# Peptides against a protein of PDB entry 3V4L, part 91

Target 1, 386 residues: chain A of PDB entry 3V4L
Amino acid sequence: GQPLAKDKVALLIGNMSYWEHPKLKAPLVDVYELTNLLRQLDFKVVSLLDLTEYEMCNAVDEFLLLLDKGVYGLLYYAGHGYENFGNSFMVPVDAPNPYRSENCLCVQNILKLMQEKETGLNVFLLDMCRKRNDYDDTIPILDALKVTANIVFGYATCQGAEAFEIQHSGLANGIFMKFLKDRLLEDKKITVLLDEVAEDMGKCHLTKGRQALEIRSSLSEKRALTDPVQGAPCSAEALVRNLQWAKAHELPESMCLKFQCGVHIQLGFAAEFSNVMIIYTSIVHKPPEIIMCDAYVTDFPLDLDIDPKHANKGTPEETGSYLVSKDLPKHCLYTRLSSLQKLKEHLIFTVCLSYQYSGLEDTVEEKQEVNVGKPLIAKLDMHRGL

## One batch from the design tools (peptide; aimed at target 1 H80 A163)

Design b2_p29_6_s3 (made by RFdiffusion4, then SolubleMPNN; from b2_p29_6, 11 letters changed)
Fold by OpenDDE base, seed 3:
Structure b2_p29_6_s3 (fold): chain B 386 residues (1-386), chain A 29 residues (1-29)
Amino acid sequence: as target 1 above (386 residues)
Amino acid sequence: MVPIPEEDIEKFLATPPEVEVEPKRIELE
């Protein structure tokens, strides 16, 4: 019979905004495009940008809670990284310069933990450099992996080589994602699909002799990312996982705010990633005696580190949101919350209405506090250890 | 990851895609 997945779960991490290292651009688009493709494949996708070491550890722990016997697990990482002694290290955004293994996440340790969950398939897609880190002399003593015959690594590049990104107007993919996205929906064994991606990279003049995909597989079965999820969750554990994932992807409901002056504001929310949300405000009713009227959001929790200079923009693009701008309402003010993983409390903020009456020079302000609870990833309480 | 030099991207974009025209084997009946 066709192989069945008990469930399909993916963790996608894109690190770009490094503190002590060169900033990247491709992980934004790569994580977004891969999220949309994996959702079409019935994956439960957690997509996270710009994680610290602590936040990456917590994201991996929450991902491992979604894994169980016969579940397909996919880990994608786009960022800085290195490979020492055949071990792959993902570099967090807060990693020092130089970084060491103690500041980084070892992929083979995550694989060991996935094998303890008795997963049906383990896929690692590593869009990072595989150069040796000469500042890290640590020989990782890894425990012997179990023989599970269900492991696939897609490395964006060869051992000791660099992975590349395209930083050109309208082209902001990593080289690996550029080719992977064209094949990912194909109903093929995952190793065959990755071999076709490797061939496409080998034919392209931009990538030929610059970057080559390396595939490592112990996969003994014909398993594909297209494999159907087994029907209705028969186990209490599967129901708990579905509820846990749903909590991490629940947006706040849209609100209609009514001010004393008779202005009505629509407050709306959109997810860009599991840790990135756009707030938008629109004036839906204005009395004719009010000539000018703007609705600003302010007084955000300090944990979100929101610069007011980047809030309340006339376009999503001016907030740094280029991906979801087509799906957003027009003629709003937009604010991008890019660090929802840092939110310890409920998202409480102020909506400030600034308006002017016809024939009065003075601007009037009205304020309303809004509590939207814990949006998206903030429901997982990734900070419960601090 | 590391960025590709802009000059290499511009050269790639300026090169017309090699359409591998698969030779249609006209099977002559």
Scores: peptide ipSAE 0.346, ipTM 0.719, DockQ to the pose 0.140
OpenDDE base, seeds 1, 2, 4, 5: peptide ipSAE 0.338, 0.313, 0.331, 0.342; ipTM 0.711, 0.692, 0.707, 0.716

Design b2_p29_6_s4 (made by RFdiffusion4, then SolubleMPNN; from b2_p29_6, 11 letters changed)
Fold by OpenDDE base, seed 2:
Structure b2_p29_6_s4 (fold): chain B 386 residues (1-386), chain A 29 residues (1-29)
Amino acid sequence: as target 1 above (386 residues)
Amino acid sequence: MVPIPEEKIEEFLATPPEVVVEPKRIELE
């Protein structure tokens, strides 16, 4: 019969805004496009940008809670990384220079924990360098992996080699994702799909002799990312998993705010990633006696580190939102919350209406506090233990 | 990943690779 997945879960991490290392650009586009493709494949996708070491550990722990017997697990990482002694290390955005294994996440440790969940398939897609880190001489004592015959690694580069991104002025994929995205929806055994991606990369003049896809697999069964999910969630664990994922992807409802002056504001929310949300405000009704009015959002929780200079922009692009801007309503003020994983409390903020009456020189202000609860990933409390 | 600025693509392409990188498949038996 056709293989069935009990469920399909993916964690996608894109690190680009490094503190002590060269900034990347491709992880933004790569995580976004891969999220949309995996959603078309009926994956439950958690997509996260710019995680610290602690936030990455918590993201992996929450991902492991979504895994169970016969579930397909996919981990994608785009960022800085290295490989020492056959162990792959993902580098967090807060990693020191130089970084060591103690500052990084070991992929083989994650694989061990995934094997303990008795998963149906374990896929790792690692868009990072695999060059040795000479500043880290530690040999991690990894416990022996179980023989599960269900593991697939797609490495964006060969052992001991670098993975590259070309930093165009516009939005561009990394080299690996550029070829992966064109084949990801194909109904093929995952190792066959990755072999075709390897051939496509091998024909590219940019990568020839510099970067090549490496496939490492123990996969004995004909499993594909297209494999259907087994029926309605019949187990208590599957119901819990579905609820946990749904909580991590729940947007606040759009609100209509009414001010005393008779101005009405629409407040709306859009998800760019599981930890990135756009707030937008629009004036939907204005009395004729009011000549000018603007609706600003302010007084955000300090944990979000919102710079007021980047809030309340006339375009999504001015906030750093280039991907979802087409799906947003026009003629709003836009604010991008890029660090929802840091939110310890409810998202409470102020909507400030500034307006002017015809024939009065003075501006008037009215304020309303808004509580939208814990949006998106903030419901998982990924800061628990700080 | 190693970032390559767009203005350095030609220099990057002209620089011989230090290591010949070939696509590898490793089947774990």
Scores: peptide ipSAE 0.383, ipTM 0.727, DockQ to the pose 0.881
OpenDDE base, seeds 1, 3, 4, 5: peptide ipSAE 0.020, 0.059, 0.011, 0.098; ipTM 0.344, 0.427, 0.323, 0.519

Design b2_p29_7 (made by RFdiffusion4)
Pose (drawn by RFdiffusion4):
Structure b2_p29_7 (pose): chain A 386 residues (1-386), chain P 29 residues (1-29)
Amino acid sequence: as target 1 above (386 residues)
Amino acid sequence: EAKEEVAEYRANNAKGVISSDEMNEAWEE
């Protein structure tokens, strides 16, 4: 009568800043929006931006680790894609120009690994172009799929076609997400809901005749993204899964820093994506003997490659964050740490204090090191092992 | 220029972009 989910797990990857290819803009916004909607449907969500080939492979491994018998597994990709010889390929940021299947991730490979885990539902939302990569000489000769009647595809466009994004100077949105976001929370069967989304998408003027939603499904059960999760976890296997999930969404505690000069610096942290964290520095207390002082953050791990133009900015928007000043506590210096999947080491940076005493010209510099461990997805140790 | 940029996107099998009216009309060609 009622279909049930052992758990609902989602992996969302949004690639924008390609090295050898045109940079995109809507992937960040779409990924942020799909996480919030999927969390309302009680999903364990992993949100990641601008992944290389190696990094993309690890995200799939961490996602597969969170899937077991009866778990609803969902994959959302927004970025560059191509379709050759019946296979869909997601293009990583590190992709060369020209690129091949070896440089890319085959979705069919990911689907087989999910079937090996006995998942109740396999939903794929591919928000990418589907044209031929004429430069691709290799045909993967992949093994046949086990008939499991739970595979669902939400292609943003048809084979040989393009998926579009509206790059209005402001926010920038994807077409598939414009029509998906207004309907995702419905208690319809996943295939029925995706078809109703395809109707509203046809009413789109910007994309008519260039992009249409393609649905491919084997699903023979009235399964939905709203189906409930098996109440009390109480199983030992179920507990290991919830820990593995919580291990990736840990944020450093908002610490207060005391300086030898009697100045207090409040250090705050905010989560944007599993791959993105925002630090803010607020000067909470200073002694009367000091009037002039500015707190600044430096000496980040070189693995992260933090650009100076994204750090020590008066507002979060100036760092490139999707989070706005109403979401983040007011008046601090905001700094955006994207690319946490690049952190093999522990997070150590210096909170540098430049200050001046009453009646003196000289400028004094007090540097204090801060170790915040492995925030968010860095805690998963994606670079672990030999 | 919009036609050259659309050609670059197509040559790279990239996701389509609608940033302006000129770009939208170039995608129709």

Design b2_p29_7_s1 (made by RFdiffusion4, then SolubleMPNN; from b2_p29_7, 14 letters changed)
Fold by OpenDDE base, seed 1:
Structure b2_p29_7_s1 (fold): chain B 386 residues (1-386), chain A 29 residues (1-29)
Amino acid sequence: as target 1 above (386 residues)
Amino acid sequence: SALEKVQELRDQNAMGQIESEEMLEAWKL
């Protein structure tokens, strides 16, 4: 019969905003587009941007809690990376310059842990450089991998080579994701699909001789990303996993705030990623005596590191939110919370209404505190190990 | 507008047209 997945789970990490390294752009678009495609394939997707070493470790641990016997696991990474002695290292945004293996996540260690879960399929899609890091001479002592015959690596580049993003005048995919996205929904064995992506990259004049996809696989079965999920959750563990994933993707409910002046504000929430949320405010009712009226959000938890200069923008794009802007209501003020993984407590903030009456020069302010609980990934308490 | 540029970029990305070799200031990952 057709292979069945017990479930399908993906962790997507895009690191761009490095502290000590060149900033990237492609991971934003790549993680977003891949998230939408994998959701169409019935994957439970956790999508995370700009993780520290500690946050990446916790994201992997939470991903491993979603894995079990016969579950399909997919890890995608886009960002800086290196390969020493056949071990792939993902570079966190807080990695020092130079970085070493002790500052980075080893993909083969993650694979070992996935094999301990008895997963049905292990797919790694690594959109990073594979050059040797000459500043790290550490030979990782990896335990012998189990012979599971269910492993697929898609490397965006060949061994010892660089992977590239394309500098467009705006948002573009990385080279790997550009070709992968066009084929990802095809009902083909994952190694055949990746081989076709490799051919497409090889035919493109821009990538020819610069970047080539490398496929490493032990996959003995005809498994595809299109393989259907086995219907009913067969175990208490599967129910807990589904509930945990659902909690990590639950948005706050939209609120209607009423001020004493008779102004009504709609407060809304949108997810861009599992750790990135847009807050938007709109004036839904204004008394005619009020000539000017604005609703600002302020007093965010310090853990989120929200710069007020980047809050309360007239467009989503001015917040750095280019991807979900079409799905947001117009004529709002927008604020982007890009680090929800850092939130230890409830998201409590202030809505400040500033308004002016006709014939009065003085601006009046009213404030309401709003508690929306733990939004999205903040429900997983990724920081409980500190 | 910024919206028109984002839409134009979406449309360019959707068309798969990498227009010029000159836009390949390929940044290393």
Scores: peptide ipSAE 0.085, ipTM 0.468, DockQ to the pose 0.070
OpenDDE base, seeds 2, 3, 4, 5: peptide ipSAE 0.035, 0.059, 0.040, 0.041; ipTM 0.430, 0.455, 0.393, 0.400; seeds 4, 5 fail the geometry check

Design b2_p29_7_s2 (made by RFdiffusion4, then SolubleMPNN; from b2_p29_7, 14 letters changed)
Fold by OpenDDE base, seed 5:
Structure b2_p29_7_s2 (fold): chain B 386 residues (1-386), chain A 29 residues (1-29)
Amino acid sequence: as target 1 above (386 residues)
Amino acid sequence: DAKAYVEKLREQNAPAVIESEEMREAWLE
């Protein structure tokens, strides 16, 4: 019969905004597009941008808790990285310069833990540089991996090669994701699908002789990303996975705020990623005696590190939100919360209405405090224990 | 009178706390 997945879970990490290293752009688009494709394949997707070492460790640990016998797991990473002595390292955004293995996540350690879960399929996609780090001479003593026939690796580059970001004037995919996205929905064995992606990269004049996909697989079974999820969640573990995913994707409801002056504000929320939310405010009703009126969001929790200079923008693009802009209401003020994983408490903030009456020179302010609970990834309490 | 209202608002700026209702049920079906 066709193989069935007990469940399908994916963790996608895109690191771009490095503190001590060159900033990247491709991970933003790549994580977003891959998230949408994997959701069409019935994956429970957690998508995270710009994680510190601690946050990456917690995200991987939470992902590993979702893995179980017969579950399909997919981990994607886009960012800086290196490979020493056959060990691949993912570089967190807070990694020092130079970074070492103690500042990074070892892929082979994650693989060992994934193998212990007896998963139906493990796919690990690494869209990172695989160049040697000459500042790290540490040879990790990895325990021998179990001989399991359920793991597939896609490396966006050959060993010792650099990943190339094509600097376009606009939003563009990385080279690997550009070819992967065209094939990802095909009902094929995952190794066959990746081989076709490798061939497409090899035919492209931009990629030919510069970047090649390397595939490593133990997969003996015909497993595809299109394989259906086994029916209604009858197990306690399946219910836990469903609840965990639902929590990580719960947006606050849109609110209509009524001010004493008779102005009505719509407060809305949109998810860009599991840790990135756009807040937008719009004037939905204004008395005719009020000539100017703006609704600002302010007084965010300190853990979010929100710079007021980047809040309340006239366009989503001015916040750095380019992907969800088409789906947002027009004529709002927009604020991008890019670090929801740092939120320890409820998201409480102030909506400040600034307005002017006809024939009065003075600006008037009214304020309302809003509690929206823990949005998206903040419900998982990734900081439990700090 | 808008002027008297503005003066009263400057004195009475007590923030109203609005809690968002948690969407509990809908995505588990």
Scores: peptide ipSAE 0.031, ipTM 0.377, DockQ to the pose 0.009
OpenDDE base, seeds 1, 2, 3, 4: peptide ipSAE 0.007, 0.030, 0.000, 0.036; ipTM 0.290, 0.381, 0.301, 0.555; seeds 1, 4 fail the geometry check

Design b2_p29_7_s3 (made by RFdiffusion4, then SolubleMPNN; from b2_p29_7, 13 letters changed)
Fold by OpenDDE base, seed 1:
Structure b2_p29_7_s3 (fold): chain B 386 residues (1-386), chain A 29 residues (1-29)
Amino acid sequence: as target 1 above (386 residues)
Amino acid sequence: DAEKEVERLRAQNAPGVIASEEMLEAWRK
């Protein structure tokens, strides 16, 4: 019969806003598009942008809690990376220059932990450079991997080579994701699918002789990303996994705020990623005697590092939200919270209404405090131990 | 149909879609 997955779980990490390294652009689009495709394949997807070393470790730990016997696990990474002695290292955004193995996450260590979960399939999609890091002389002593015959690596580039972004004037995919996205929904064995992606990359004049996909596989079974999930949760662990994923993706409910002047504001929330949320405000009722009226959000928790200069924008794009802007209400003020994994407390902030009456020169302000609890990934307390 | 409701709620949790606490209730069943 067709193989069944007990469940399907994916962790997608896109690092672009490096502190001590060149900034990237493609990870934003690549993580977003891959998230949407994997959701169509019934994956439980956690999508995270711009993680520190500590945050990446915690994201992997939370991902491992979603894994169990017969579960399909997929790890995607887009960012800086290197390969020493056949070990792949993902570079966090806070990595020093030069970085070393002690500052990075080893993919083979994650694979070991996934094998301990008795997963049904382990897929790694690594959209990073594979050059040797000459500043790292450490040889990781990896424990012997189990012979599980269920491992697939898709490397965006060959050993010792670089992965590239296409420099266009706009948002564009990385080279790997550009070809992967066109085939990802096909009902094929995952190694066959990746081989077809490799052929497409090899035929492209832009990619030929610059970047080639490498596939490493021990997969002995005909497993596909399209394999159906087993219907009912068959264990207490499966129920806990479903609840944990659902908690990590719960948005605050939209609110209608009423001010003493008679102005009504709609406060709304939208997810861009598991750690990125857009807040928007709109004036839904204004008395005729009020000529000017704006609703600003302010006084965010310090952990979020919200710059007021980037808050309360007239468009989502001015906040850096280019991907979800079509799905947001129009004629709002928009604020992007891009680091929800840092939130230690409830998300408490102030809505400030600034308004002017007809025939009065003075601007009046009214304020309301709003508590929306822990939104999205902030419910997992990924900062525990900091 | 609980499966259709879970799928509806999953679709509502896509990037750019507003989702409510109803998703947690659907995954508890």
Scores: peptide ipSAE 0.006, ipTM 0.434, DockQ to the pose 0.013
OpenDDE base, seeds 2, 3, 4, 5: peptide ipSAE 0.007, 0.000, 0.006, 0.031; ipTM 0.378, 0.385, 0.332, 0.383; seeds 2, 3, 5 fail the geometry check

Design b2_p29_7_s4 (made by RFdiffusion4, then SolubleMPNN; from b2_p29_7, 11 letters changed)
Fold by OpenDDE base, seed 4:
Structure b2_p29_7_s4 (fold): chain B 386 residues (1-386), chain A 29 residues (1-29)
Amino acid sequence: as target 1 above (386 residues)
Amino acid sequence: MAKEKVAELKAQVAPGVIESEEMLEAWKE
């Protein structure tokens, strides 16, 4: 019979905004597009941008809590990385220069922990450089991996090589994701799918002799990303997993705010990633005596590090939100919260209405405080211990 | 305006980026 997944869970990490290292761009688009594809494959996807070491550790721990016997686990990483002695290291955004193994997450350690969960399939997609880090002489003493015939590694590049991004005038995928996205929905054994992606990369004149996909696998069964999830969650563990994922993806409800002047504002929320939310405000009713009015959001928690210069933009793109802008309502003011994993408290902020009456030169302000609780990933309290 | 900010964000590019116009045209095909 066709293999069944007990469930399907993916963690996608895209690190771009490095403190001490060159900034990347491709991870933004790659994580977003892969998220949408994996959701079409009935994966529970957690998508995270720009994680510190501590935040990456917590993201992996929360991912491991979603894993259980017969669950398909997929880890995607796009960012800086290195490979020492066959161990792959993902570099957090706060990693020092030079970084070492103690500053990074070892993929083989994550694999060990996934094997302890008795997963049905373990897929690693690593879109990172695989050069040796000569500043890290540490030979990690890895415990012996269990012999599980359910592991697949897709490395965006060969050992000792770089992964490339192509710099377009707009948003562009990394090289790996450009080819992966075209095949990811195919009902094929995952190793066959990745082999076809490798062939496509090898035929492309841009990638030929520059970047080659490497596949490592022990996969003895015909498992595909298209494999159906086994029925209704019949176990308490499956229910807990579904609730935990749902909790991490709950948006605040849209609100209609009414001001004393008779202006009504729609306050809305959209998820770009599990840790990135867009707030938007729109004037839905304005008395005719009010000639101009704008609804600004302000007074955000300091933990979110929101620069007011990047808040309250007339377009999503001016906030740095390029991907969800088509799905957002038009004619709003937009604010992008890019670090929801840092939120220690409830998201409380002020909506400030600035308006002018016909025949008065002075602007009037009215304010309302809004509490939306812990949105999205902030419900997991990934900051615990910072 | 949106094109110019995309251009400013372009200038801080890491090693391993392919910046050739020829590759940019060929990647659009």
Scores: peptide ipSAE 0.020, ipTM 0.424, DockQ to the pose 0.180
OpenDDE base, seeds 1, 2, 3, 5: peptide ipSAE 0.016, 0.000, 0.017, 0.017; ipTM 0.446, 0.292, 0.433, 0.444

Design b2_p29_8 (made by RFdiffusion4)
Pose (drawn by RFdiffusion4):
Structure b2_p29_8 (pose): chain A 386 residues (1-386), chain P 29 residues (1-29)
Amino acid sequence: as target 1 above (386 residues)
Amino acid sequence: MKPIDITDAQKAEAERWAEEAEEERAEAA
């Protein structure tokens, strides 16, 4: 009568800043939006931006670790894609020009690994182009799929076609997400809902005849993204899964820093994506003997490759964050730490204080080191092992 | 994904959809 989910897990990857290929803009916004919608449907969501081939492989491994028998698994990719010989490929940021299947992730490979885990539902939302990579000589000769009647595909476009994004100077949105976001929360069967999305997508004027949604499904059960999760977890296997999930969305505690000169610096942290964290520095207290002072953040781990133009900015928008000043506490210095999947080490940076005493010209510099451990996805140790 | 080439006839629609997206973002904030 009523289909049930042991758990609902999602992996969302949004690639924008390609090294050898045109950079995209809507993936950040679309990924942010799909996480919020999928969380309202009670999904364990992993949101990641600008992953290399190696980094993309690890995200799939962490996602597969969160899938067991009866778990609904969902994969959303927004970025560059190509389709050769019946296989769909997601292109990582580190991809060379020209690129091949070896440089890319085959979705079919990911699907087989999910079937090996006995998942109740396999939903794939591929928000990418689907043309031939004429340079690809290799044909993967993949093994046949087990007939499991739970595979669902939401291709943003058809084979040989292109998926489009509206790059309006402001926010920038994807076409598939424009029509998906208004319908995703419906209690319809996943295949029916995706078809209703395909009708509204045809009413699109910007993309008519260039992009159409393609649905491929084997699903023989009235399963939906709104189906409920098996109430009390109470199983030991179910507990290990909730810990593995909480292990990736840990944020450092908002600490207060005391300086030898009697100045207090409040240090705040904000989550944007599992890959993205925002630090903010507020000067909470200073003694009367000091009037002039600015707190600035430096000496980040070189693995992260933090550009200076994204750090120590008056507002969060100036760092490139999707989060706005109404979401983040007012008046601090905001700094954006994207690329946490690059952190093998522990997070150590210096909160540097430049200040001046009453009646003196000289400028005094008090540096204090801060170790915040492995925030968010850095805690998963994706680089672990030999 | 690719950026769509917007014609002169489609510019108003694209601007309207962008304004709506900005309003949705401000409300979500």

Design b2_p29_8_s1 (made by RFdiffusion4, then SolubleMPNN; from b2_p29_8, 14 letters changed)
Fold by OpenDDE base, seed 1:
Structure b2_p29_8_s1 (fold): chain B 386 residues (1-386), chain A 29 residues (1-29)
Amino acid sequence: as target 1 above (386 residues)
Amino acid sequence: MVAIEITEEQKEEAEKIAKELEKEKEAAA
């Protein structure tokens, strides 16, 4: 019969905003596009941008809690990385220069932990460089992997080579994701699908002789990303997994705020990623005696590092949100919260209404505090342990 | 990843290849 997945879970990490390393652009689009495709494949997707070492460890731990016997696990990483002695290291955004294995996440360690969960399929899609790091002389003593015959690595590049992003006109895509996205929905064995992606990448003149897809697999069964999820959750663990995933993707409800001057504001929320939310404000009612009126959000928790200069923009694009802008209401002020994983407490902020009456020169302000609880990934206490 | 700045000509070529691959898919479906 066709293989069935008990469930399908994906963790997608895109690191771009490195502190001590060159900034990337492609991981934004690549994680977003892959998230949308994996959702069409009935994956439970956690999508995270710009994680520190600690945040990456916690994201992996939370991902491993979603894994169980017969579950399909997919890890995608786009960012900086290296390979020493056949071990792949994902570089966090806070990694020092030079980085070492002690500052990075070893993919083979994650694989070991996934094998302990008795997963049905383990897929790693690694859109990172595979050059040796000459600043890291550590030989990781990895425990022997179990013979599970269910492992697939798709490396965006060959051993010792670089993975590239194409930067043009402000948007960048990884070359790997550019070809992968076109085939990802095909009902094919995952190794066959990746082999076709390798052929397609091989036609790309831009990367010919510089980047080539490498497939490493022990997959003995005909398993595909299209394999159907088994029906109703049969176990308490499956129910808990579904509840944890749902909690990590709950948006705050939209609010209608009423001010004493008679102005009504709609406050809305949109998810760009599991750790990235857009807040938008719109004036839905204004008394005719009020000539000018603006609704600003301010007083965010310090843990979010919200620069007021990047808040309350007239377009989503001015916040750095290019992907969800089409789905957002027009004529709002937009604020992008890009680090929801840092939120330890409830998201409390102030809505400030600034307005002017006809025939008065002075601007009047009214303020309301808003508590929206823990949005999205902030419901997963990824900070449990500090 | 390493950033490659591409020329407009290289972009047009890459878009052409993508459209050719889409057509090959539509013809194989």
Scores: peptide ipSAE 0.245, ipTM 0.652, DockQ to the pose 0.281
OpenDDE base, seeds 2, 3, 4, 5: peptide ipSAE 0.219, 0.237, 0.217, 0.231; ipTM 0.667, 0.662, 0.669, 0.645

